# Designs tried in a protein design run: peptides against a protein of PDB entry 5TDY. Part 11

Target 1, 88 residues: chain A of PDB entry 5TDY
Amino acid sequence: EKKIDGRRKAAVLLVALGPEKAAQVMKHLDEETVEQLVVEIANIGRVTPEEKKQVLEEFLSLAKAKEMISEGGIEYAKKVLEKAFGPE

## One batch from the design tools (peptide; aimed at target 1 A16)

Design b2_p15_6_s2 (made by RFdiffusion4, then SolubleMPNN; from b2_p15_6, 6 letters changed)
Fold by OpenDDE base, seed 2:
Structure b2_p15_6_s2 (fold): chain B 88 residues (1-88), chain A 15 residues (1-15)
Amino acid sequence: as target 1 above (88 residues)
Amino acid sequence: SMFEKVVDAYLEVEK
């Protein structure tokens, strides 16, 4: 698999979350990071199936590993992202 | 990474 840049993965995830949730997430980030993400999002272009797969898998892996939210929250996030990415 | 930062932020929002 082609390794995806972290900035690219972040942009893909935020777009998948939708504008409302993405805005909430970015409120928890420092200004410099937000500025970089805005640029990445603005220039996200086409997202490949491979990118979607990698972002989803790594997101779920990280979220589960950190165990900061309930299993229900993880399942919710999974459904949201899968819906946002669309069927492959 | 920036990706992990975003994930951490997301978890803060959803917790």
Scores: peptide ipSAE 0.724, ipTM 0.951, DockQ to the pose 0.693
OpenDDE base, seeds 1, 3, 4, 5: peptide ipSAE 0.718, 0.720, 0.718, 0.714; ipTM 0.950, 0.950, 0.950, 0.949

Design b2_p15_6_s3 (made by RFdiffusion4, then SolubleMPNN; from b2_p15_6 with Y2M V10I L14E)
Fold by OpenDDE base, seed 1:
Structure b2_p15_6_s3 (fold): chain B 88 residues (1-88), chain A 15 residues (1-15)
Amino acid sequence: as target 1 above (88 residues)
Amino acid sequence: DMFEKVVDAILKVEE
């Protein structure tokens, strides 16, 4: 698969979550990171199915790696992303 | 990277 820049993946994910959730997420980030993300989101353009797939897969992988995340939490996150990105 | 930072932030919001 084509490697995607981390900043772009972050922008894709935040847009998929919606403006309300994205705002909540960015409250946990440093000012410089937020500024960069705003630029990426503003210039996101078209998101390809391949990008959506890669973002979803990597998100779930990272989430599952966290011991504090329950299976129910992962399933919830998966459902949210599925609504945004659609089926494979 | 930035993506990992965002994912970590997302998980914090869900907690």
Scores: peptide ipSAE 0.687, ipTM 0.922, DockQ to the pose 0.729
OpenDDE base, seeds 2, 3, 4, 5: peptide ipSAE 0.687, 0.680, 0.687, 0.682; ipTM 0.921, 0.922, 0.921, 0.922

Design b2_p15_6_s4 (made by RFdiffusion4, then SolubleMPNN; from b2_p15_6, 4 letters changed)
Fold by OpenDDE base, seed 2:
Structure b2_p15_6_s4 (fold): chain B 88 residues (1-88), chain A 15 residues (1-15)
Amino acid sequence: as target 1 above (88 residues)
Amino acid sequence: SMFEKVVEAYLKVLE
């Protein structure tokens, strides 16, 4: 499988979350990061099934590792992303 | 990475 750039993965995740949640997320980021993300999102184009898989898997891995939210919250996020990505 | 930053930010939103 192809290694996906971190900026690309971030853009895929934000688009999947939708504009409202993406905006909320960006409020927690520094200006430079936001500017870079806006560019990536604007040019996201087609998102492949492999990209969706990698983003979801790495998200879950990071979420579990950071232990910032409950397992239930992680499960919720998983469902949100799976729904947003659509059936494969 | 940028992805890790975004994930962490999203986790804060979910919290």
Scores: peptide ipSAE 0.791, ipTM 0.957, DockQ to the pose 0.762
OpenDDE base, seeds 1, 3, 4, 5: peptide ipSAE 0.785, 0.786, 0.786, 0.786; ipTM 0.956, 0.956, 0.957, 0.957

Design b2_p15_7_s2 (made by RFdiffusion4, then SolubleMPNN; its pose is not in this set)
Fold by OpenDDE base, seed 4:
Structure b2_p15_7_s2 (fold): chain B 88 residues (1-88), chain A 15 residues (1-15)
Amino acid sequence: as target 1 above (88 residues)
Amino acid sequence: RRREEEEERRRREEE
């Protein structure tokens, strides 16, 4: 597998969630993180089916492990974004 | 949390 950059994973996830769920996740993030996410989404370019599949599989796996699937994955998506854009 | 994330990472490395 190609190592996908964490920022790119976050952008792929938000686009895959759709605008309503993405906006719901972003409401729980700080303004600076939201600005970074908007830039990453704007620069996402072409998402391959393979990249989308990999990001969604990683998402679903960790959402299962944490029993967060019942929340429509929002709490996991939030944690992925916080981890992708949190301090290095 | 950390153990569950490590277990799920291992499962994906075995697939």
Scores: peptide ipSAE 0.043, ipTM 0.565, DockQ to the pose 0.033
OpenDDE base, seeds 1, 2, 3, 5: peptide ipSAE 0.019, 0.022, 0.026, 0.029; ipTM 0.512, 0.539, 0.503, 0.541; seed 3 fails the geometry check

Design b2_p15_7_s3 (made by RFdiffusion4, then SolubleMPNN; its pose is not in this set)
Fold by OpenDDE base, seed 3:
Order: structure tokens, then C-alpha cells, then sequence
Structure b2_p15_7_s3 (fold): chain B 88 residues (1-88), chain A 15 residues (1-15)
């Protein structure tokens, strides 16, 4: 299993969610974090099927573990982004 | 076992 950088993981997740769900996540984040996310998305380059699968499986597993509905899945996405772009 | 793995992954993310 190839380790994915947290910032890249966040970008892959947002792209995979599509623009509507990505926007729903980002509107709850601070402006600086949103700017960083936009830069990461712009520089995402090629996403391999393996990377996308790994990120989505992690997301879906946590959504199921919380019994989260589709809207609740956004709460996990927020947590991933907070970990990826939070204070280092 | 799968549910336990999902809970552990959730815990790691929330730490």
C-alpha cells in the first residue's frame, strides 16, 4: 500500500466528490484552508485509479462506521481536510 | 472484524 500525502489525499477526495459536494465541504472551512485546497486541486496532476480507490475506501469506511447519511459523509471529508491542512 | 477495522481507522483519523 503506497502512502498518500495528506494534502494530496484531500485534493483527490474533493475532486472525487465533484464540484457540488466539494463546495459543501469547503464553505465550512476557513479562507486560508480553502485557498490551499484550491492550489492542491489545481496541481493534482494525474490521479491513479489506485489512489482514488484508496481515498474513497477510507472515506466510505468511516462514513459507514459513523452510520453517516450522504450529508453526514461531508463531516468526514471536513475532518480529512482539517488533518491535511491544519497546523503542522 | 471489518467494523472493528473501520472503528480503528476512525479513531486514527480523529486523533
Amino acid sequence: as target 1 above (88 residues)
Amino acid sequence: KKEEEEKEEKKRLEE
Scores: peptide ipSAE 0.124, ipTM 0.632, DockQ to the pose 0.022
OpenDDE base, seeds 1, 2, 4, 5: peptide ipSAE 0.113, 0.120, 0.106, 0.116; ipTM 0.656, 0.675, 0.603, 0.642

Design b2_p15_8 (made by RFdiffusion4)
Pose (drawn by RFdiffusion4):
Structure b2_p15_8 (pose): chain A 88 residues (1-88), chain P 15 residues (1-15)
Amino acid sequence: as target 1 above (88 residues)
Amino acid sequence: MEEFKQLVEEAQEKV
């Protein structure tokens, strides 16, 4: 009945990645976050492929949002450099 | 870290 929250989505994603990849992700989290995610995974319960798909698609949308922010800055910076070196 | 990997493997068996 409870709505899926961020902690749940993180756990579903780490389970879907397999242990080795999930371990590499955990190295980039603080101790408090790691412990809390451990409890969430220990309480993984049931996860259907449908729930995994929902979590993965939300991940991809946020990853794409980050890529757009990064690409936008790169494009702006290169335009500035082009103007600085060019005939303008 | 090994305990975490084992936890993920056990969690995959429940899904």

Design b2_p15_8_s1 (made by RFdiffusion4, then SolubleMPNN; from b2_p15_8, 4 letters changed)
Fold by OpenDDE base, seed 4:
Structure b2_p15_8_s1 (fold): chain B 88 residues (1-88), chain A 15 residues (1-15)
Amino acid sequence: as target 1 above (88 residues)
Amino acid sequence: MEEFKKLIEEAQKRV
């Protein structure tokens, strides 16, 4: 598997969520992070099915850590991810 | 959607 840059992974996620949900997420990020993500999204180009799969698995793995977000937040994040990417 | 803040930050630190 190709190693995906962390910034690109975040951009792929936000695009998958759609503009409305992506905007809601970005409201909770600091200004510098938002600026970086806007640049990455603007230059995202084509996202392959393989990249989508890698990004989904990465964020699902992170969500399962349980130390970084609440229990309810973990389950919510998983459902949002599954809905955004769909069955793959 | 606030739940994704930490996830995005962590993902960016990796790789």
Scores: peptide ipSAE 0.544, ipTM 0.881, DockQ to the pose 0.042
OpenDDE base, seeds 1, 2, 3, 5: peptide ipSAE 0.076, 0.166, 0.080, 0.070; ipTM 0.677, 0.753, 0.681, 0.677

Design b2_p15_8_s2 (made by RFdiffusion4, then SolubleMPNN; from b2_p15_8, 7 letters changed)
Fold by OpenDDE base, seed 3:
Structure b2_p15_8_s2 (fold): chain B 88 residues (1-88), chain A 15 residues (1-15)
Amino acid sequence: as target 1 above (88 residues)
Amino acid sequence: MDKFKELIREAQKRV
């Protein structure tokens, strides 16, 4: 299992959520974070099935642990993005 | 917002 950069994981997750849910997440982020995510998504290149699976499995595992599956991943996505692009 | 949604749609071809 290859380690995936947090910013890349965030980009893959937003793309996997689709345009409607991704837009809902972005509305709750600060402008700087939004711009960073746009850059990551624009430069995503090709995502392997293995990378996608890894990101989604991590998402599902954490969503289940926090009983957030019913929230459609929006609240979790916000937290992931804040962690990836927030203050170091 | 529409441009962002389109960006996601294009990226979905690669994920």
Scores: peptide ipSAE 0.590, ipTM 0.925, DockQ to the pose 0.746
OpenDDE base, seeds 1, 2, 4, 5: peptide ipSAE 0.241, 0.180, 0.589, 0.580; ipTM 0.810, 0.769, 0.926, 0.924

Design b2_p15_8_s3 (made by RFdiffusion4, then SolubleMPNN; from b2_p15_8, 5 letters changed)
Fold by OpenDDE base, seed 2:
Structure b2_p15_8_s3 (fold): chain B 88 residues (1-88), chain A 15 residues (1-15)
Amino acid sequence: as target 1 above (88 residues)
Amino acid sequence: MDEFKKLIEEAQKRV
């Protein structure tokens, strides 16, 4: 499959979650992360079903690999998204 | 973690 930029993955994830859930996640993100994420979402352009499937599967895989960690959806999403926009 | 999985799975259903 095509390699997708981590920042784009985060944007695709939020869009895939839908506006209500995305908003709930963003309320818990650091301000800097929100600002960066909003820019990515604004420039997301076309998201193909294949790309969306790939991104969701990757995050689901990560969740399954770390399934012993007891964290709520919002908290874990926060960590994932902040990591996507962390230092390169 | 289960909540996050469910969020992803719900999103997957819409693809």
Scores: peptide ipSAE 0.184, ipTM 0.769, DockQ to the pose 0.052
OpenDDE base, seeds 1, 3, 4, 5: peptide ipSAE 0.140, 0.108, 0.160, 0.124; ipTM 0.736, 0.708, 0.752, 0.730; seed 5 fails the geometry check

Design b2_p15_8_s4 (made by RFdiffusion4, then SolubleMPNN; from b2_p15_8, 4 letters changed)
Fold by OpenDDE base, seed 1:
Structure b2_p15_8_s4 (fold): chain B 88 residues (1-88), chain A 15 residues (1-15)
Amino acid sequence: as target 1 above (88 residues)
Amino acid sequence: MEEFKQLIAEAQKRV
């Protein structure tokens, strides 16, 4: 497997969720996070099916490991994105 | 299916 940057993983996840769910997540993010995410999405380039599959499986695995599967999809996605783009 | 699992499943089906 190719190693994927955390910020790219977040962008791939958001794009994979589709515009409706992506919007639901983004409206709950702070302005700085949104700006960073928009830049990342704008420069995402090609997302292969393999990369998409890898990203989704990684986040699913993380959710299972932390017993977060029962958490709402939007709430978990928000946490993931904030972790990737949060203050440094 | 739990909410997050459903969200991932839907994303997996998108082309």
Scores: peptide ipSAE 0.182, ipTM 0.778, DockQ to the pose 0.050
OpenDDE base, seeds 2, 3, 4, 5: peptide ipSAE 0.124, 0.129, 0.117, 0.081; ipTM 0.735, 0.745, 0.737, 0.701; seed 2 fails the geometry check

## One batch from the design tools (peptide; aimed at target 1 V55)

Design b2_p16_1 (made by RFdiffusion4)
Pose (drawn by RFdiffusion4):
Structure b2_p16_1 (pose): chain A 88 residues (1-88), chain P 16 residues (1-16)
Amino acid sequence: as target 1 above (88 residues)
Amino acid sequence: TEEELIAEVIKDWLEE
């Protein structure tokens, strides 16, 4: 009945990635976050493929949002450099 | 890296 929260989504994603890839992700989290995610995974309960799909698709939307922020800065910086070197 | 990107998204979810 409880709504899926961020901690749950993170756990579903780490389970879906397999242990080796999830281990590489955990190295980039602080100790408190790691311990809390361990409890969340220990309490993984049931996860259908449908729930995994929902989590993965939300991940991809956020990853795309971060790519857009990064690409936007790269495009702006290159335009500035082009103007600086060019005939303008 | 892919791992850093995944960690950043996890951190964003935990901030919600």

Design b2_p16_1_s1 (made by RFdiffusion4, then SolubleMPNN; from b2_p16_1, 6 letters changed)
Fold by OpenDDE base, seed 2:
Structure b2_p16_1_s1 (fold): chain B 88 residues (1-88), chain A 16 residues (1-16)
Amino acid sequence: as target 1 above (88 residues)
Amino acid sequence: SEAELIAEIIKEWLAK
């Protein structure tokens, strides 16, 4: 559907994870990147259901493509993220 | 870890 820029996708995901999990993720990012994302999160405004869906689907697709986790791990991640995003 | 995986995906998003 509508194309989402990378910064927006990252912000949407981090907000969905919540502050505690987002903080854990940001520990793996450079300071400059963290600062950029904090600004993006501060200006995130309303996140549409479509954006949430697109971000989740692309995340899972990329995770699978990288084969960074097992298939079972992907399914687990899917459930965790779906829970984080919640229903609209 | 899950946090590490998410961070790597975010890095790729930001690189585009």
Scores: peptide ipSAE 0.702, ipTM 0.944, DockQ to the pose 0.806
OpenDDE base, seeds 1, 3, 4, 5: peptide ipSAE 0.699, 0.698, 0.697, 0.699; ipTM 0.943, 0.943, 0.945, 0.942

Design b2_p16_1_s2 (made by RFdiffusion4, then SolubleMPNN; from b2_p16_1, 6 letters changed)
Fold by OpenDDE base, seed 2:
Structure b2_p16_1_s2 (fold): chain B 88 residues (1-88), chain A 16 residues (1-16)
Amino acid sequence: as target 1 above (88 residues)
Amino acid sequence: SESELIAEIIKEWLAK
């Protein structure tokens, strides 16, 4: 399918999380990264259903690979993110 | 935390 660059994936995810949660995430990023992402978010335009699906799936895959959360946590995160992205 | 996990994954996306 269509390849999405990293900046785009990050912006899509942050927008889906909403401003409050996105702000919490950005507190863990350096200033330069935050500035880059803010610009990307400002120019995000329309996010397609395909992009949302790809971003969600890759996020979950990476989360599993890092083993930073339990399998149950992954399923929970999946539901939360699906809700955040919203239906199309 | 969840925010830390998300941030780390974002960092990896931006590094590629």
Scores: peptide ipSAE 0.700, ipTM 0.944, DockQ to the pose 0.809
OpenDDE base, seeds 1, 3, 4, 5: peptide ipSAE 0.698, 0.699, 0.698, 0.696; ipTM 0.943, 0.943, 0.945, 0.943

Design b2_p16_1_s3 (made by RFdiffusion4, then SolubleMPNN; from b2_p16_1, 6 letters changed)
Fold by OpenDDE base, seed 2:
Structure b2_p16_1_s3 (fold): chain B 88 residues (1-88), chain A 16 residues (1-16)
Amino acid sequence: as target 1 above (88 residues)
Amino acid sequence: SESELIAEIIKEWLAQ
């Protein structure tokens, strides 16, 4: 599989979340980080189905590893994010 | 919160 930059992963995820949810997420980031991500989002171009899949899978893996949500929460998050990314 | 979790994962991605 193609390796994706961390900045690209973040931009892909934020775009998938939509502007309102993305804004909520960005409230937890410092100003410099937000500015960096805004630039990445502005230049995101086309997001491939492969990128969407990789970003989603890695996100869920990291979420599980952090144990910040229950297993049921992970499954819920999976469905929400899959819906957000949309079908290709 | 969900937003906090997402933000923390994004921070880790940006630190790669």
Scores: peptide ipSAE 0.706, ipTM 0.946, DockQ to the pose 0.808
OpenDDE base, seeds 1, 3, 4, 5: peptide ipSAE 0.701, 0.704, 0.699, 0.698; ipTM 0.946, 0.946, 0.947, 0.946

Design b2_p16_1_s4 (made by RFdiffusion4, then SolubleMPNN; from b2_p16_1, 6 letters changed)
Fold by OpenDDE base, seed 2:
Structure b2_p16_1_s4 (fold): chain B 88 residues (1-88), chain A 16 residues (1-16)
Amino acid sequence: as target 1 above (88 residues)
Amino acid sequence: SEAELIAEIIKEWLAQ
C-alpha cells in the first residue's frame, strides 16, 4: 500500500514494543541512531492500522529472509509483535 | 537475542 520510510518503520515498531523492550533494542544501536529514533518517536503522531500491519509484515519477512531465527522462532516473534501492536 | 534481531532490522530500515 502506502510506502513508509525506514525511520517511520523503526519508530512504529519501537513504540509498539513499549518503553522497556524498546530500551533493550536501543542498547544495540549507536548513540547517534538512538538520538535520531527518539526524535522520530517524539513526532510519530497517529499510527494507522495499515502502518502497523505493513511494519509487522515487513519485519517478519526480513527476519525470515536473514534466517536469523528458526521457523518456530519467527512464528513466536509474530505472536509477540501482534500482541504488542494490538487491535485498533 | 530478540532485541538484537530487531535492532539489526531497524538498522537496515534506517539505511534505506
Scores: peptide ipSAE 0.705, ipTM 0.947, DockQ to the pose 0.778
OpenDDE base, seeds 1, 3, 4, 5: peptide ipSAE 0.703, 0.702, 0.700, 0.699; ipTM 0.946, 0.946, 0.946, 0.946

Design b2_p16_2 (made by RFdiffusion4)
Pose (drawn by RFdiffusion4):
Structure b2_p16_2 (pose): chain A 88 residues (1-88), chain P 16 residues (1-16)
Amino acid sequence: as target 1 above (88 residues)
Amino acid sequence: DSMFEKVVDAVLKAAE
């Protein structure tokens, strides 16, 4: 009945990635976050492929949003450099 | 979902 929250989504994603990949992700999290995610995984309960798909698709949308922010800055910076070196 | 955002950033870092 409870709504899926961020902690749940993170746990579903880490379970879906397999242990080795999830371990590499955990190295980039602080101790408090790691412990809390451990409890969330220990309490993984049931996860259908449908729930996994929902989590992965939300991940991909956020990853794309971060790529757009990064690409936008790269495009702006290169345009500035082109103007600085070019005939303008 | 700030907890999920932390994992998103960590996943991107781990892929590097």

Design b2_p16_2_s1 (made by RFdiffusion4, then SolubleMPNN; from b2_p16_2, 6 letters changed)
Fold by OpenDDE base, seed 2:
Structure b2_p16_2_s1 (fold): chain B 88 residues (1-88), chain A 16 residues (1-16)
Amino acid sequence: as target 1 above (88 residues)
Amino acid sequence: MSFFEKVVDAYLLAEK
């Protein structure tokens, strides 16, 4: 698997979540992090199937490990992201 | 934490 820059992964995730949810997420980030994300999102261009796969897998892994949301919430997030990414 | 992990944490906080 190819290594993906962390900022790139974050940008892919936020774009997949949509503007409303992305805005809510950014409210919980420091100014410097937000600035970096804005730059990455503005230059995201095309997202490859491999990038989508790695972002989804790492996101789910981290979310499940931290157990900060219900299992149903994680499953919901999985479905939202998979739908947003579309079939490959 | 990695940059991506920080963003995931923010997502989880937003979901609460």
Scores: peptide ipSAE 0.722, ipTM 0.948, DockQ to the pose 0.602
OpenDDE base, seeds 1, 3, 4, 5: peptide ipSAE 0.717, 0.720, 0.721, 0.716; ipTM 0.947, 0.947, 0.948, 0.947

Design b2_p16_2_s2 (made by RFdiffusion4, then SolubleMPNN; from b2_p16_2, 6 letters changed)
Fold by OpenDDE base, seed 2:
Structure b2_p16_2_s2 (fold): chain B 88 residues (1-88), chain A 16 residues (1-16)
Amino acid sequence: as target 1 above (88 residues)
Amino acid sequence: DEFFEKVVDAYLEAQK
C-alpha cells in the first residue's frame, strides 16, 4: 500500500461525508486544524479507489478502537460514506 | 497519524 499523508486522509474523509456533515465535524476541531483541512480539501483533486479504501478502513478501525462504537454505528458510517468511497 | 486521529475524534464527538 502507498503511504497517505494524514491531512489528505482527513480531507478524503470529510469530502466523503459531504459538506453538511463535514461542517459539523469541523465544529469540534481547533482553528489551526480547520485551516489545514480547508487547504487540503481545496487541493484534494483526484481520489483513487485505493485511497478511498485505505481511508475508510483506517477510519473504521480507529472509530471502533477509540469509542468502541456498536456494530450498528459502523454500519451507519459505511452507509454515509458509500456513495463517495464506493461499494466495499 | 495524529492529524487524522484528531479528525476521527471530532467525528465521534459530532455524533453525540
Scores: peptide ipSAE 0.718, ipTM 0.950, DockQ to the pose 0.676
OpenDDE base, seeds 1, 3, 4, 5: peptide ipSAE 0.711, 0.716, 0.695, 0.697; ipTM 0.949, 0.949, 0.948, 0.948

Design b2_p16_2_s3 (made by RFdiffusion4, then SolubleMPNN; from b2_p16_2, 7 letters changed)
Fold by OpenDDE base, seed 4:
Structure b2_p16_2_s3 (fold): chain B 88 residues (1-88), chain A 16 residues (1-16)
Amino acid sequence: as target 1 above (88 residues)
Amino acid sequence: MEFFEKVVDAILEAEK
């Protein structure tokens, strides 16, 4: 699979979540990160199914890792993914 | 923490 820039992966995920959720997420990010995200979102263009799959898989992987220190992480991650990319 | 991971962390925190 082709490597995707981290900023692009983030943009893909945020756009998929929708504007309201994306806005809430960005409240938890530093200004510089938000600025970078906005740029990537503005230039997201076409997102391939492969990109969505890669973003999805990495999101789940990271969420599972964080579940060890964050209660409900996996369940929430699955809900987010379902809303963003649909059930698999 | 790399960029995507930071965003993922924010997503997981946003519901709280």
Scores: peptide ipSAE 0.692, ipTM 0.930, DockQ to the pose 0.688
OpenDDE base, seeds 1, 2, 3, 5: peptide ipSAE 0.675, 0.680, 0.675, 0.675; ipTM 0.928, 0.930, 0.928, 0.928

Design b2_p16_2_s4 (made by RFdiffusion4, then SolubleMPNN; from b2_p16_2, 6 letters changed)
Fold by OpenDDE base, seed 4:
Structure b2_p16_2_s4 (fold): chain B 88 residues (1-88), chain A 16 residues (1-16)
Amino acid sequence: as target 1 above (88 residues)
Amino acid sequence: MEFFEKVVDAILKAEQ
């Protein structure tokens, strides 16, 4: 699989969450990070199914590693994000 | 913490 820039991965994920949730997420980030995200979101362009898949998988992996969500939570998150990303 | 991880962390915190 092709490597995706971290900022792009973040932008893809935030866009998928929707504007309201994205705004709430940004409240937990420093100003510089938010500025970088905004730039990436503005220039996100087309997101391929492959990118969406990679972003989702890495998100779930990191989320599980941080032990912030249960096993069931991971599956739920996967479903939610898949819906948010849309079909391939 | 790399960029994407920071954002993931923020997402998880926002979900709390």
Scores: peptide ipSAE 0.677, ipTM 0.928, DockQ to the pose 0.627
OpenDDE base, seeds 1, 2, 3, 5: peptide ipSAE 0.667, 0.673, 0.665, 0.669; ipTM 0.925, 0.927, 0.925, 0.926

Design b2_p16_3_s1 (made by RFdiffusion4, then SolubleMPNN; its pose is not in this set)
Fold by OpenDDE base, seed 5:
Structure b2_p16_3_s1 (fold): chain B 88 residues (1-88), chain A 16 residues (1-16)
Amino acid sequence: as target 1 above (88 residues)
Amino acid sequence: DEAFREQARELLELLK
């Protein structure tokens, strides 16, 4: 399992959501976070199937661990993105 | 994944 940078992981997740759901996530993020995500998405390049599967698997695993399945992927995605691009 | 790149492009257009 190759280690994926947190910022890239967030970008991959956001893209995987698709425009509609991604838009809902972005509405919740501040401008700085959006700008950072734009950079990461612009540099997404090629995402391998393995990388995509890894990101989604981690997403589902963490969502289950936090019992956030009922909130849906969008709410969890918001938290992931905030954690990746929020203040250190 | 070409489809993924296309989706990324669409997202970027949405965010601009």
Scores: peptide ipSAE 0.573, ipTM 0.926, DockQ to the pose 0.723
OpenDDE base, seeds 1, 2, 3, 4: peptide ipSAE 0.476, 0.507, 0.478, 0.476; ipTM 0.900, 0.909, 0.898, 0.898

Design b2_p16_3_s2 (made by RFdiffusion4, then SolubleMPNN; its pose is not in this set)
Fold by OpenDDE base, seed 3:
Structure b2_p16_3_s2 (fold): chain B 88 residues (1-88), chain A 16 residues (1-16)
Amino acid sequence: as target 1 above (88 residues)
Amino acid sequence: DKEFQEQAQKLLELLK
């Protein structure tokens, strides 16, 4: 599998979430980060199924490893992302 | 990588 640029991974995730959910995330980020993400999203082009799978797997791995939220919250996040990315 | 991790953390906090 090809390595994905970190900034592109974030853009892939946000685009997959859709504009409403992406906006909710973006409003909680600092201005500089938002500006960077906007550029990446604007230039995202086509996202391959491989990229979607890689981004989803990394996100879930991070959530599990750090145990940042309750198990119920992680499962909810998982369902949202699986819905957004599709059954890959 | 690091940037994505930080942003993912923000997303997780929003979805809990």
Scores: peptide ipSAE 0.142, ipTM 0.698, DockQ to the pose 0.038
OpenDDE base, seeds 1, 2, 4, 5: peptide ipSAE 0.111, 0.068, 0.124, 0.061; ipTM 0.672, 0.640, 0.689, 0.617

Design b2_p16_3_s3 (made by RFdiffusion4, then SolubleMPNN; its pose is not in this set)
Fold by OpenDDE base, seed 4:
Structure b2_p16_3_s3 (fold): chain B 88 residues (1-88), chain A 16 residues (1-16)
Amino acid sequence: as target 1 above (88 residues)
Amino acid sequence: DKEFQEQARKLLELLK
């Protein structure tokens, strides 16, 4: 698999969420973070299905490894993101 | 990538 730039990963994730969910996320972030994300989103270009899959997998793996949420919460997040990413 | 990790954390919090 191809290495994805860290900044790009966040943009891919937000774009995959779609405008409504992305807006809900971004309105809870600080201004500086939003500005950074906007720049990355503006320059995202084409996002391949492989990138989407890779970003999602890394996100979920990170969540598990860092125990950022309960296992049940991770499963919930997985469902939310899978729905947001849409079918390929 | 620590920046992505932090962003991921924030995202996870919002998805709860």
Scores: peptide ipSAE 0.150, ipTM 0.700, DockQ to the pose 0.038
OpenDDE base, seeds 1, 2, 3, 5: peptide ipSAE 0.137, 0.036, 0.135, 0.068; ipTM 0.694, 0.555, 0.684, 0.621

